# Designs tried in a protein design run: peptides against a protein of PDB entry 3WG5. Part 89

Target 1, 218 residues: chain A of PDB entry 3WG5
Amino acid sequence: LAKNIVYVAQIKGQITSYTYDQFDRYITIAEQDNAEAIIIELDTPGGRADAMMNIVQRIQQSKIPVIIYVYPPGASAASAGTYIALGSHLIAMAPGTSIGACRPILGYSQNGSIIEAPPKITNYFIAYIKSLAQESGRNATIAEEFITKDLSLTPEEALKYGVIEVVARDINELLKKSNGMKTKIPVNGRYVTLNFTNVEVRYLAPSFKDKLISYITD
Target 2, 218 residues: chain A of PDB entry 3WG5 as posed
Amino acid sequence: LAKNIVYVAQIKGQITSYTYDQFDRYITIAEQDNAEAIIIELDTPGGRADAMMNIVQRIQQSKIPVIIYVYPPGASAASAGTYIALGSHLIAMAPGTSIGACRPILGYSQNGSIIEAPPAITNYFIAYIKSLAQESGRNATIAEEFITKDLSLTPEEALKYGVIEVVARDINELLKKSNGMKTKIPVNGRYVTLNFTNVEVRYLAPSFKDKLISYITD

## One batch from the design tools (peptide; aimed at target 1 I114 I121, target 1 (a further copy) G47)

Design b2_p27_4_s1 (made by RFdiffusion4, then SolubleMPNN; from b2_p27_4, 8 letters changed)
Fold by OpenDDE base, seed 5:
Structure b2_p27_4_s1 (fold): chain B 218 residues (1-218), chain C 218 residues (1-218), chain A 27 residues (1-27)
Amino acid sequence: as target 1 above (218 residues)
Amino acid sequence: as target 1 above (218 residues)
Amino acid sequence: MPTAQQIKAAAIAAGKNGVELPVLGAG
């Protein structure tokens, strides 16, 4: 039986328009090869709201399941990363990672202090993050608290509260634990049951442009 | 008489956190040398709201006059660039440039279509752009229409409507025409009269990081 | 917590034409 392909790609650093291009490229490659799924290893402290919303939309328009995996240990899906995760077909976290801290900010002042978002913007993102949680059948109360309390969760807490679907140490454990799970949002209008029983794992490399941007943004 | 220094620097491309770092670096250099002013040659199609707001705040905190000059011919101070201009001590435009098109967007969809900002966000930026115009004694009605009508103006129109202070073909004409003008916002709590009668023009180069980012974002 | 540098980097790359909405920063 021809092995179904599972792609694995890494997105590390801040969420920007270049991060959108990375997501789009990675998902497009996986779509072209009719992959069973793509796993995006995500490590982000946050980033741009617009890029985040575009990434969420790109994930929601994917012809294949997109799994967000907060990896490696020590990584986070902070701020924009949480929205992206909540917009995905499945969320996994490695032990020693975190998710949350979603309070929108206008930026940083010259002294490095946070410029708080006005209530109108905060309320917009509360509505948005709750919609992502509700559409994916995840905990909308916790999604709101990621903003209102600037809450951060461990993988074990996030699993317990129904924010995420899998805690896994590595890709092999992730594939094993997610095998037979239904996607939390539709793929091409249908909830898909993941089949990882006979898969080939293919790693995608960052483009030269991706590497150069990462080097400059680090 | 020791020549007063006027710095000239270029900011080209999208408004980002790196653009903030450019503004901060350029203004800091000019402040350290007690320059009469800094002229920022601006050519931008727009960019991030947070970076824009930080840039505006950095300009407003400047110890010296910051002049935004939409240059060269064919350049624009579009979207975020208009806010930055309206937050500055003086605005100049070269013939064949434009200013405006300030409608906030959430981003671009996969097909390249604009994702419109919700009314709450649009109204926030209307209030913000009007405040910048009012504080600088510029046309707040036109500032609002930059959003509500997505209005773009020629230099001649912008001058006529009291959006900008100078139309100039080059730096020498800009210095000549702006000589004796008062800053449109305070510098260190006082409106400053520009004195360009005996000045040395010093051009600032982009840093290696600035060049690398520009190359990647182009 | 994302370093100030990491938060700054996120603000850079998303700039298409227009006023793009604020950074979702980690508080």
Scores: peptide ipSAE 0.033, ipTM 0.485, DockQ to the pose 0.305; fails the geometry check
OpenDDE base, seeds 1, 2, 3, 4: peptide ipSAE 0.025, 0.029, 0.024, 0.029; ipTM 0.425, 0.448, 0.427, 0.516; seeds 1, 2, 3, 4 fail the geometry check

Design b2_p27_4_s2 (made by RFdiffusion4, then SolubleMPNN; from b2_p27_4, 11 letters changed)
Fold by OpenDDE base, seed 1:
Structure b2_p27_4_s2 (fold): chain B 218 residues (1-218), chain C 218 residues (1-218), chain A 27 residues (1-27)
Amino acid sequence: as target 1 above (218 residues)
Amino acid sequence: as target 1 above (218 residues)
Amino acid sequence: MKTSSEIRAEAIAEGKNGVILEVLGAG
């Protein structure tokens, strides 16, 4: 029986191999305590595609629901962050956040110009993002347009188009609105109805390593 | 703009290359007329895996929602039929029907005994059926058990477990209950809210070829 | 249609690990 515990953690910054370690650590803690869910407050400009795909896989392998919450106001789930969100059990956004802009690139030149990805790579990620949307019952056309048009959406637009499930101002509102919702992807082969009735919220602090990396990358 | 037309057709018997031709023909007609949806009244004991996979792909490529309706009472979506249903935009069952029993076999011996599939083949179809369930937001654990336990379910059980979307006695009840439901898989990259308000129902007759094949296989 | 897992497996096999998905100035 799932405990009436919901974990909340934060992941901020570029998506890297270290970000994978953060997701893995947080989800593992919540799994071990058989929490009802974990909410990841996400704020990212994007990052590495390989790390992103590993994070998506880790979320899909979670024993409990993983909710991606684009938070706080002013945050974004940009590029790789959108893929991660689309791979999750539920997406929420706070007012004043954004999602999208998913066109892959090979990097930046010394002058700051974008090195474009070849068509084969772009097409690969179109297929990938569409598959994530389809598997989660979210809008695959908009998912493709995140790449082909480099589209970015407000929370209200994303909700309207069926990309996300909830707009919420804070964790309490998120819990209230998502209570009774079904996960958009399975947990251990089953779709789960979220139960946030009388839950205890537990905040996970960053590890010492997490704090150091944040300090170095700022 | 989708026309307020719903097509209804029947597919009965073994799943074969000919069954693929039936699905293709029926869906094409409904697509050409820009129907709101097509309902396929399905009654099958199963059949060939290759044909089944082609049918699933054809349904997924449909320009309009394809509803699999296990009908009439006494019918089944057995074996290959379950895969087809799980690959569709919406599943309904009439009372007194069944779904499941999906264990792959290589065939029958001369004495009527089942020739078991090797583990590699069984594992392949476990992965396949689970993917269909996941992509459509249906219960992947039960989908696996259709193979591993050779599970068969009643409509009420299938609904309860989240394998199907509707139990309906007839087409009119199906239209009423599914009105306003979202498709479980996308249509042209979008999830569609079904609109069955004031629809004209058009029944598609079997082709001459369809009638001949049915006569030969009885 | 390929699953996300299948597409990931293909990406790994094809050496697409160097791809970046990032928006400049979003930080």
Scores: peptide ipSAE 0.116, ipTM 0.333, DockQ to the pose 0.074
OpenDDE base, seeds 2, 3, 4, 5: peptide ipSAE 0.178, 0.051, 0.092, 0.096; ipTM 0.415, 0.346, 0.348, 0.354; seeds 2, 3, 4, 5 fail the geometry check

Design b2_p27_4_s3 (made by RFdiffusion4, then SolubleMPNN; from b2_p27_4, 12 letters changed)
Fold by OpenDDE base, seed 1:
Formats: C-alpha cells, sequence, structure tokens
Structure b2_p27_4_s3 (fold): chain B 218 residues (1-218), chain C 218 residues (1-218), chain A 27 residues (1-27)
C-alpha cells in the first residue's frame, strides 16, 4: 500500500518575505505529492506583520494539512510565529519551547526599546489574532492576552488553555499523538482527519537560496 | 568672521532602521559643529513606518534646522519620504522631483500586488500626516490626500498648495531662496530664521558602513 | 554606535519581540 507521505521542513529565524517564499515552496511540494500533511518545524522570534499575514493566508489556502511544530527544545513561536501557528491546521510544541508575545510594535528605538504601536494598530491585531483563534477553535482570550499582556506560554500551559493541540518530543510522538485528530481549520473547505498510520516521513532540505539568505540574515 | 557652516548629506533608497542611523549620524555631526543647518538630499521610494517615525522624531529633536531637499531631478520623497519632509524644518524640491504617494500598505504579495492596510492603520497614518502638516503650517488637506487619493505632486504643485517652501535647482539656489525663512517647526522650542549669508557648504560623505549597507540593499 | 540591525537583533535576543508593521508602501 503506497505509504502516505508526511513532509517535514524547518523554518528558522525572523519572519520575512523570504520566509513566505519558504512556506509557499514547502507547502507546494507537499501539495504536489498529495502528502497526508506537512509538518513545519518552526523556530522564530517573530518578524514582519505583512509576511506573517501572507503566510497565514498561504496555510489557509493549502490543499493539505499544515502542522506547525514549535521545535526543537529552546525554540519559540514568538510574535508572528504565534499568529502563524494559530492560523494552521494543527499546532504542536516540543517540551522546552514557548508561544506568545504577540504585541504589535512599530519597531525598536536606537536604545533597543520597543516603539509601541498606536492603539488602532494594536486593536487591529487583537481582532486578527482573536479571529484566528476563533476560526481554529482555540482559546481566543489567551490569544488576545498574547497581545494585551504580552503573554508567553509553555507547551503544557498552551495545551491546558486550549491554544495548541499536541505536546510532542519528536516527530514520531507528534505523528502518534496527532493521528486521528481533525484539523482545527478546514482543508479545501472540509475538516480533515489526520491519518498517520504507516506514513513515510520525508524531510525537505532548505534550498541553496534558503541557506544563503539565512546566512545573510543571521 | 567664522563662516556659518551648512552641512549637506545624501540619503538615498528605502527608509529603514539603517536610514535612521544615517539621519542620526548626520544631524549629530551638524549639531556638534553648531551648523546653521543641515540639508539632507533625499531620494526615497518609501520604506518602513517605524524608521520613518523615528526619523521624524530625530529631526524634531534636532538642535539645528534640518532641511529636506528632494534631489536630484528624478528623485522622490515618496511615501515615508513625504512624512519625513513634512516633519522637517524646511522642505525644498528640485524641478523634476515628486512628493506624495503616502498610502500605508502592509506590504507586497508574492505577485507584487499591494496588500492594503486595514482602515484602522490607514486612519492612523491620516491622523499622523495631518498632524505633521498642521504642526509645520503646511497643507493638511493635501497631506491627507497623499494617503486617501495616493496623490503625488510636482515641486511646483507642492509649492502652490503650500506643502513645501522652496523649489530650487541646486544647493546654491536653495540657500539663496531659503535665506531669511523661518523654520516651519521649532528648533529647541523656537522658530529659527535661517541665515545663509556667507555660509560654507560642507558635504558629509557616507561612512564606509553606509556605503556597504547601501551596496547590500541596492 | 550599534547598527539598527544589531539593535534589533539584540532587542529580539532580549525577548523584546513584536510584530513589526513595516511597510509604508513605496508608491
Amino acid sequence: as target 1 above (218 residues)
Amino acid sequence: as target 1 above (218 residues)
Amino acid sequence: AKSASEIRREAIANGKNGVIIEALGAG
């Protein structure tokens, strides 16, 4: 029986327009192969709002389930990463990771202090993040508090509060725990039940361009 | 008689956090030498809102007049550049330049299409740009239309409508025409009358770092 | 003086994360 394929790719660093290209490329490859899902191992401190919103839209348009996995231990889905996760079909976190800190900022001053976003912008992102949480059946109150209180959660807290679906130490545990779960948002208009029985895991390597840009931005 | 010094520096390209560093450095040099003014030759298609707001604030905190000069012919003070200009002590434009096109966008989609800013963000920038115009005694209606109509103006139109103060072909004409003008915003809490009688013009070269970053971003 | 990129990197490293609303459109 042709093993259902699950792709795994890594996205690390700041969320930029290039990060969008990575998401698009990875999801497209998995779509073309009719994969059961793609797991994106995410480690990000945040990034650009525009790129984040585009990534969320690309995930929502995916023909296959996109699972955001905050991995490895020490990684975070901070700021923009939280929005991306909340916009995805399933969220998993490894022990020792974090999610949250979603306050929109205009940027940093020369002394490294945060330049606060005006209330109108903050309120926009509150509405946006709450919408993502509501659409995915996740905790919209906590989603709002990721902004209003700049809250960060552990995987255990995030699971407890209904922000995420899975805590898993590795891909194998993730596949095992998420098997039979329904996607938290629809795939092509339908909630999909994940079938990770007898799957082949395929890792997508970053392209040469991906490596070069990561090298320049790091 | 120790000639009053006028500094001239060039800022070209996208408005970024690095552009803020350039503004800060240039203004600081001119402040340290107690220059009569600094003229910033500006050519920008726009850039980041945070960097723009920081630049505006840095200009407003300047101990000396900061003159934004949209130069050379073919240059623009587009988007963020318009805000910077409107936040400055005096605006000049060379013939064949433009100012305006201030519609805030979230960014560009992969196909290069504009991602529209939500009304809350647009309204914030409308209020902000109108404030800059009002504070500087410039045309707040046109400032709003730079956003709402994505309006761009020629130097002659901008002068006619009271957006800018000077149309000048070169630095010498700028100095001549702006001599005796009051700054449109205060310098250290006072409106300053520009004294360009018998001034020495000193050009500030980009630092090696400035050149390198320009080379990487261009 | 630290570059703006260095400042941002240090700020992020210090947990000062935020969604940056960046683009005033290049008209």
Scores: peptide ipSAE 0.097, ipTM 0.561, DockQ to the pose 0.673
OpenDDE base, seeds 2, 3, 4, 5: peptide ipSAE 0.041, 0.117, 0.115, 0.036; ipTM 0.575, 0.582, 0.597, 0.546; seeds 2, 3, 4, 5 fail the geometry check

Design b2_p27_4_s4 (made by RFdiffusion4, then SolubleMPNN; from b2_p27_4, 11 letters changed)
Fold by OpenDDE base, seed 2:
Structure b2_p27_4_s4 (fold): chain B 218 residues (1-218), chain C 218 residues (1-218), chain A 27 residues (1-27)
Amino acid sequence: as target 1 above (218 residues)
Amino acid sequence: as target 1 above (218 residues)
Amino acid sequence: MKTAQQIEAEAIAAGKNGVILEVLGAG
């Protein structure tokens, strides 16, 4: 019996236009093969808001479930990463990871101080992040506090507060725990029940271009 | 039985004179075919006030209902987009979208700080946005607060407060939910009851010129 | 005097392109 495929890919580093290209490529591959899902192992300190919003849209337009997995231990879905996670079909976190700290900024001064975003921008992102949480049936109050209080949470806290769906040590535990869960947002207009009972895990590697960009941005 | 046609077109990006041309073209096509309505999928961070006001006028002069649909998830009808929405015959929002943040500005300083509009200009737009809300039977108090408090709302909040009429996940849900609704402003001097029971959805693509402009503005 | 026509509703647009959502030192 042809095994359902679950793709796994890694996205690490700053969220940029290149990160969008990575998401797009990985999701497209998984869509083409009619995968049961793609798991994106995410480790990001954040990045550009425009790229983040495009990534969220790309995830939400996916023909297959996109699972954000904050992994490995020590990783974070910080700032832009939190938005991406909240825009996805399922969020998992490994022990020793974090999520949150979503306050927008305009950049850094020459002395390294934060240039604050004007209230207009902050309020926009408050509405945006709350919308992502509400749509996905996740805790919108905490989502707002990721901005207003610059809140960061552990996996256990995030699970407890209804921000995420799974705490898992590895891909196998993630598949086991998420099996039979419904996506938190629709796939092609329908909430999908994840089926990981007979899956082949297929790891996607960064393209050569992806590697080059990571080298340039690192 | 000849199906009533509903056109769907997308407008994304900054509101400019080119955006006006897009609105004009799309609405004109739909008018020529005596469509039941045109749905404009709107995703905008805002733009020029002059272009916005022209777009509002073009919508209000439409021979057919113009439905603004803030779509897809992650999209916004921000700033100028809110005015456009408030000037339309019906507003819908997808989950994960936002509306509001309408305070006018004169631009950005070299350091990226907002150049504030003088009170005279701010007051003008307060009056204008309130007028749009009042004319459409939408919440004029919240419309004012979109400026005075730089307020941004989720679809659920916007619906609750009487700013918008429909929350819908996709075009099909929008058509279903808006079927039998009356336009919030007149079409050719009459409030129209939308009939979406037997409609053909026809998607309009950007013209080559529209694509070129988007490429140049990106 | 910049006319009402010159008023930008782009605060969020410019913000989106320039807004950073990043935690310093999380690396």
Scores: peptide ipSAE 0.142, ipTM 0.370, DockQ to the pose 0.090; fails the geometry check
OpenDDE base, seeds 1, 3, 4, 5: peptide ipSAE 0.105, 0.039, 0.105, 0.094; ipTM 0.347, 0.325, 0.352, 0.361; seeds 1, 3, 4, 5 fail the geometry check

Design b2_p27_5 (made by RFdiffusion4)
Pose (drawn by RFdiffusion4):
Structure b2_p27_5 (pose): chain A 218 residues (1-218), chain B 218 residues (1-218), chain P 27 residues (1-27)
Amino acid sequence: as target 2 above (218 residues)
Amino acid sequence: as target 2 above (218 residues)
Amino acid sequence: SALAATHHGHVVIDAGHSPAELAAALS
């Protein structure tokens, strides 16, 4: 009961209804165990808007900080993952990862051709991504360009431009650098200082169902 | 005089990419065997827009008539399934089935809440559903109300209002009543008269991949 | 390779649902 606990979970692949269930399951475990924070290792090339919005909402309502960590090297928080990142308490990127490219689309034709959205829906997601950035004090101008210019950024660029808070190789370095940082959004109405000294790290294994479903969607 | 071959397939659940694959697989089989028609027993609560549009497109390119049959009793062709029906060559409904209820939403939230669709998406789908109805000679005024009023119809109501062509209890009654009917959309440029005199019915079993995906869904 | 690149970095909007679906699910 007198411990400082950080949970680490993994989320890979298309952001779908099932991805929401994962976020909710992992975050719920950390909340019920009074964790200082939960670190989500995120690698997503794309996903659905409805599940992305539900995840952002679940993060906003989280009783503990949620740190989105674009990891491992070569991972991306592209498309839906970018909104999830902008909607969270802190963003960290591992070297060689990517963030951005969030243009909303109606989906994919028989060809694999891109089915664009009506111009106004593009404006809707611009307003939504600007809102997430402003609510978290992040660079909304660049965030808008994730859509309008299909802009994508490396870790160092994302840090310079004020989109993320940490560049870290691993969990330990992430804890060291983010220690003492304020969360970019509140936890239960209050902006919180992260205390990662003398911390116990607990890894949450993805379940059989997680790995199987992810593989199938792949 | 001649033996006419009719294929029957079942398509159930949410409309997704796997559903497009089912439509493409079942239709390709019927085309290669020079079938008079393929009948799809459809039961769907809804699904994704891109897959629905890809299915409508696949049906438009079909070299043989595709008959959408809302079957069994209790089934529905709601939301995305309504567009598939309106985009097909002939629509049949079993007693106690439903069609309509197509008001687009961005999706469902955590607590029973619904994420509203911006007006542009709503107007986009109004134009699309009116277009499918106009191209097939079905009631465009009522089709709009599937969206603007979330209108849902019984089989008897759907026939009366000119949205569908046949009300049938089973495959036997469907072939009997639809024999001699012209298709509502062309097959390769010409509106085909359906010949169901001297008919061999062939049932297509769902594949291993079909069964696995649906068991996981159940 | 080209297909994967094409599918990368897009937020897919799914508007193929209705309130009636949710009402039915809750009933």

Design b2_p27_5_s1 (made by RFdiffusion4, then SolubleMPNN; from b2_p27_5, 14 letters changed)
Fold by OpenDDE base, seed 5:
Structure b2_p27_5_s1 (fold): chain B 218 residues (1-218), chain C 218 residues (1-218), chain A 27 residues (1-27)
Amino acid sequence: as target 1 above (218 residues)
Amino acid sequence: as target 1 above (218 residues)
Amino acid sequence: SELEKRKFGRVIIDAGQSPLSLERALK
C-alpha cells in the first residue's frame, strides 16, 4: 500500500524575506507530492514583521498541513517564531525549547537598549496575535500576554495552557502523538485529521542559496 | 575484554563561538571512538548567549553522554555555564565550586556597571532555563531563581535541591558515584545507564588554536 | 555582592534576537 509521505525541513535563524522563500519552497515541494504533512523544525529568535506576516499567510494557504516543530532541544520559536507557530496547523515543541516573547520593537539603539514600538504598533500586533490564536483554537489570553507581559513558556506550560498541541522529543514521537489529531486551522477549507500510520519520512535539505544566505546572516 | 573509554576534556573561560568549536571537537572525538561518555571539566564565568545555546544543542545532539563537571575546586559554572550544565546528560561539581547567577545582561557599560537585559530577554531565558531543567528532570524552580534572584549554589546545595546529580572531588570519585546512573536526558532517543566499570580514562588536550585563543581571551 | 554579580553575571544576551519591527510593514 503506497505510504503516505511526511516531509521534514529545517528553518533556523532570523525571520527575513529569505525565510519566506524557504517556507514557500518547502511547502511547495510537499504540496506537489501530496504529502500528508510537512514538519518544519523551527529555531528562530525572531525577525522582520513583514516577512513573518507573509510566512503566516503562506502557511494558511498551504494545500497540506504545516506542523511547526520547535526543535531541537535548546531551540526557540521566539518573537516572530511564535506568530508563525500560532498561524500553523499544529504546533509541537521538544523538551528544552521555548515559545513567546512577542513584543514588537523598532530595533536596538546604539547602546543596545530596545527601541520600543509605539502603542499603535503594539496594539496592532496584540490584535493580530490574538486573531491567530482564536482562529486556531489556542489560548488567546496567553497569546496577548506574549506581548503585554513579554511572556515566554516552556513546552509543558505551553501545552498546559493550550498554546501548543504536542510535546515530543523527536520526529517519531511527534508523529505518534499527533496521529489522529485534527489540524487547528483548515486545509483547503477543511479541518484535516492527521494520518501518520505507515508514513515515509522525507527530509528536505536546504538549497545552496539557503546555505549561502544562512552563512551570511549568521 | 575491551575497556570502555571515558574522555576527559577541559573548557575554561568565557563562552564564545570558539567555545562552541571546542565542545564540538571534543564531543566529535569521543563519538568517533564510541566512548561510554565524555566528561567536560568546566570553569566559566559565562559568555555569549548565542554560543551558549548552540553548545546546549550540540550536547543534546551528542551520540554519547556528555557529563559537565564543574572542576577543579574554585571553578564555577556561572551564568552561561549553568545553562550548559542544565542541558547536559549529567552534572557533577567538585567541592569548593559554584553554579548559578544566570540573569541575562546586555553587557557592561563604560564604567563597568551591568546593563540589564530588558524584560523580554529576561523572560525568554527564564523559560529557556526552566525548559532545560524540566527536560532533564532537574529543579525548574531553582533554575528560574538562578535568574530572578541571581541565585548561586554550592555543590551540596545544588545536589540537595536536585539541580545536579553528583558531588565528586576528582574524576575517579565522579566515575564511581555516577556508575549506574541514568542520563538525565536521552542519548539518541534513549536514557542511558552509565557503565563506568573497567573504563580507560583518556584526556583530550586543547588544540594549538584552543591554546592561542584562550591566551588571547584570558 | 555586586562584585560577585560582575564576576558571575556575564550572560551577554546578544541572542541576536531580531526585533519584530513593523517599520517596513506599514509602507
Scores: peptide ipSAE 0.025, ipTM 0.269, DockQ to the pose 0.175
OpenDDE base, seeds 1, 2, 3, 4: peptide ipSAE 0.029, 0.069, 0.028, 0.042; ipTM 0.267, 0.353, 0.261, 0.293; seeds 1, 2, 3, 4 fail the geometry check

Design b2_p27_5_s2 (made by RFdiffusion4, then SolubleMPNN; from b2_p27_5, 13 letters changed)
Fold by OpenDDE base, seed 2:
Structure b2_p27_5_s2 (fold): chain B 218 residues (1-218), chain C 218 residues (1-218), chain A 27 residues (1-27)
Amino acid sequence: as target 1 above (218 residues)
Amino acid sequence: as target 1 above (218 residues)
Amino acid sequence: SELARKRFGRVIIDAGYSPKQLERALA
């Protein structure tokens, strides 16, 4: 029987324009091979808001399901990473990971203090994150609190509150638990039922450019 | 009968990128020899959060059980050390040691006063430490209080509250008490039962680089 | 979008602990 292909790729570090290029490349490869899904192992402290919004759009335009997996243990989908996750077709987290802390800032002062964003910007991102949660049938109240309270959640809390869909220790457990789940947002205008019963897992390596950028941004 | 090997190594001082290199080296040596476990004798006041998170990831990726042993008497797994311990396969403490005091800070002012971390950072680490505790089946409420109350515990308290697994005076007592225990987190996706009935204890010495770095950071 | 870049290009949505900030965070 023809094996369904699932791609797995890693995205680590700050969210930048280069991170957009990584997402675009990985998703494009998986689309070209008509994969059942792509799993993005995400570990990010956050980053640029513009890059984040572009990544969300790229995920939503995907021809295949994009699963955000906060992995490995100790990783986070912090700040911009949370927006990306909420914009995806399925969210999974490994034990020992976190999600949240989404309040926008303008940067850091010389003393390391946060330069606050004006209310206009903060309110924009509150509306934006709530919309992502609502569109995906996830907890919009908690999504708002990720900004207003700088809330961060454990995988178990995020699952309990209806922010994420899966807690899994590894790719095999993720595939097992998510098998038969519907995507939380549509793929090409339709909600897709994930089929992971007979899959070949293919790992995508970072390009040389991806490695160089990761090294520079770390 | 082929003796099971248990490695023992010491990590002392501030948690830095160099401490990550120490952990990586020690665990790699023990992995190469297919050791039953490695025991890390830990004595740290804390250190860099980024280095700590990388160390936790390295421990969780270990092919063999990593036991954190707060040793000798008078040692501490303070701050970053607590996170590392909570991320490990088993925690032991010697009498007269301590664990906890995990509140993140941005640093020290010129007058030696603490520069407080913003709530965003503090909440991130609360979620992170709780997730480590939950993953390992340890007391997540106490883990949170290590931050919110700057709580420090004795070995007896930590054992009583379900933060640690063993109180032991030395390596021999540690091996005896932990024999037959299951790891608190999986090794290669499986919980391992420790076998210390017929072991050879091998001590790993710090490299020249490890000694130099310890000297510079002390 | 070009609009997002112009409006939000300076906005950082990070956990307040970018690797550079975590570099300064003592835990």
Scores: peptide ipSAE 0.089, ipTM 0.345, DockQ to the pose 0.075; fails the geometry check
OpenDDE base, seeds 1, 3, 4, 5: peptide ipSAE 0.029, 0.045, 0.045, 0.028; ipTM 0.310, 0.293, 0.287, 0.295; seeds 1, 3, 4, 5 fail the geometry check

Design b2_p27_5_s3 (made by RFdiffusion4, then SolubleMPNN; from b2_p27_5, 15 letters changed)
Fold by OpenDDE base, seed 2:
Structure b2_p27_5_s3 (fold): chain B 218 residues (1-218), chain C 218 residues (1-218), chain A 27 residues (1-27)
Amino acid sequence: as target 1 above (218 residues)
Amino acid sequence: as target 1 above (218 residues)
Amino acid sequence: DELKKKKFGRVIIDAGYSPKALERALA
């Protein structure tokens, strides 16, 4: 019986132009093999807004479902990571992870204090994150509060409030729980029902370039 | 009769990247010998948040149960130490120890006053610590109050409130009381029942590097 | 893409947990 392939890849660290290249590479590999889905294990404190927006676009243009999985326990989809998750076909979180804290900043002062973004920028990202939530049928009020209150949620809270779709301890539980779920956004213009029956899980390793940049940015 | 091995190691002082290396080394040794568990005698005032999060991840990825034991009397699992404990398979405390005081800070001013973390950072760690408590079936309300109220607890209070599992005076009492307990988080995806019947206790010494860095950071 | 870079390239959407911010966060 032709096994449906599910790819699993890890993306860790700050969201940069290099992180876009990682997403693009992983999704492209999974598209080429007509995978049932790709699961991206995400652990990020956030990063650059431009890179984040490009990653969201790349996910939404994917020919296959892209599942964002905040993993392992202790990981976060913080700030830019939350936008990426809200732009994806399905969000899962492991117990012990977090999501939210999405207020944009211009950087850090020499004393480590946050340099605030002007209201114009903050309001732009409020509209943007609300749009991602609305498009995916997720909680747009909470998405706004991720910015306006710097709200962060546990997996259980995020599930309860309709921000995410799955709480799962590992890949096997994720596949089991998400089997038969519809994608929250379209794939090639259609909402897809995930089929994780008789799947082969394939792990994608980071490229040498991915390892080097992760090492430099950590 | 093949004796079940329990390793005991000490980690003392500030939580740093070097403390991560200590945890990694100790757990790796115990994993290689297929120990029943490793007990980490912890005494810390706290430390770096990044190192703490990495330590939690390393514990949760352990192939064997990791027991955090706040020891000896007079020790603390303060701040970062509390997060580490809440991320572990079992928490024990000796009488005369403390746990809590988890509010993040950005550092100390020249006059010794605390530089407050912005709400964004504080809220992130509230979500993070609550998630650790929820995953482990421990008191998430108290975990939040460790930050919001800078709450610190005695061993008896921590036990009463469901933050920890054992109050024990020494390793022998710890082994006796925890015998037959289930881990509060999974080991290799499964909750494990601890078996401390007919155990051999092995003490791990700090490496030369561990001693040197402890000496420099103290 | 150039317009996004010009407009948003300086905007950081992080939890304050940039490795640099986490390096400064004491818990």
Scores: peptide ipSAE 0.227, ipTM 0.470, DockQ to the pose 0.075; fails the geometry check
OpenDDE base, seeds 1, 3, 4, 5: peptide ipSAE 0.033, 0.050, 0.087, 0.038; ipTM 0.320, 0.352, 0.363, 0.288; seeds 1, 3, 4, 5 fail the geometry check

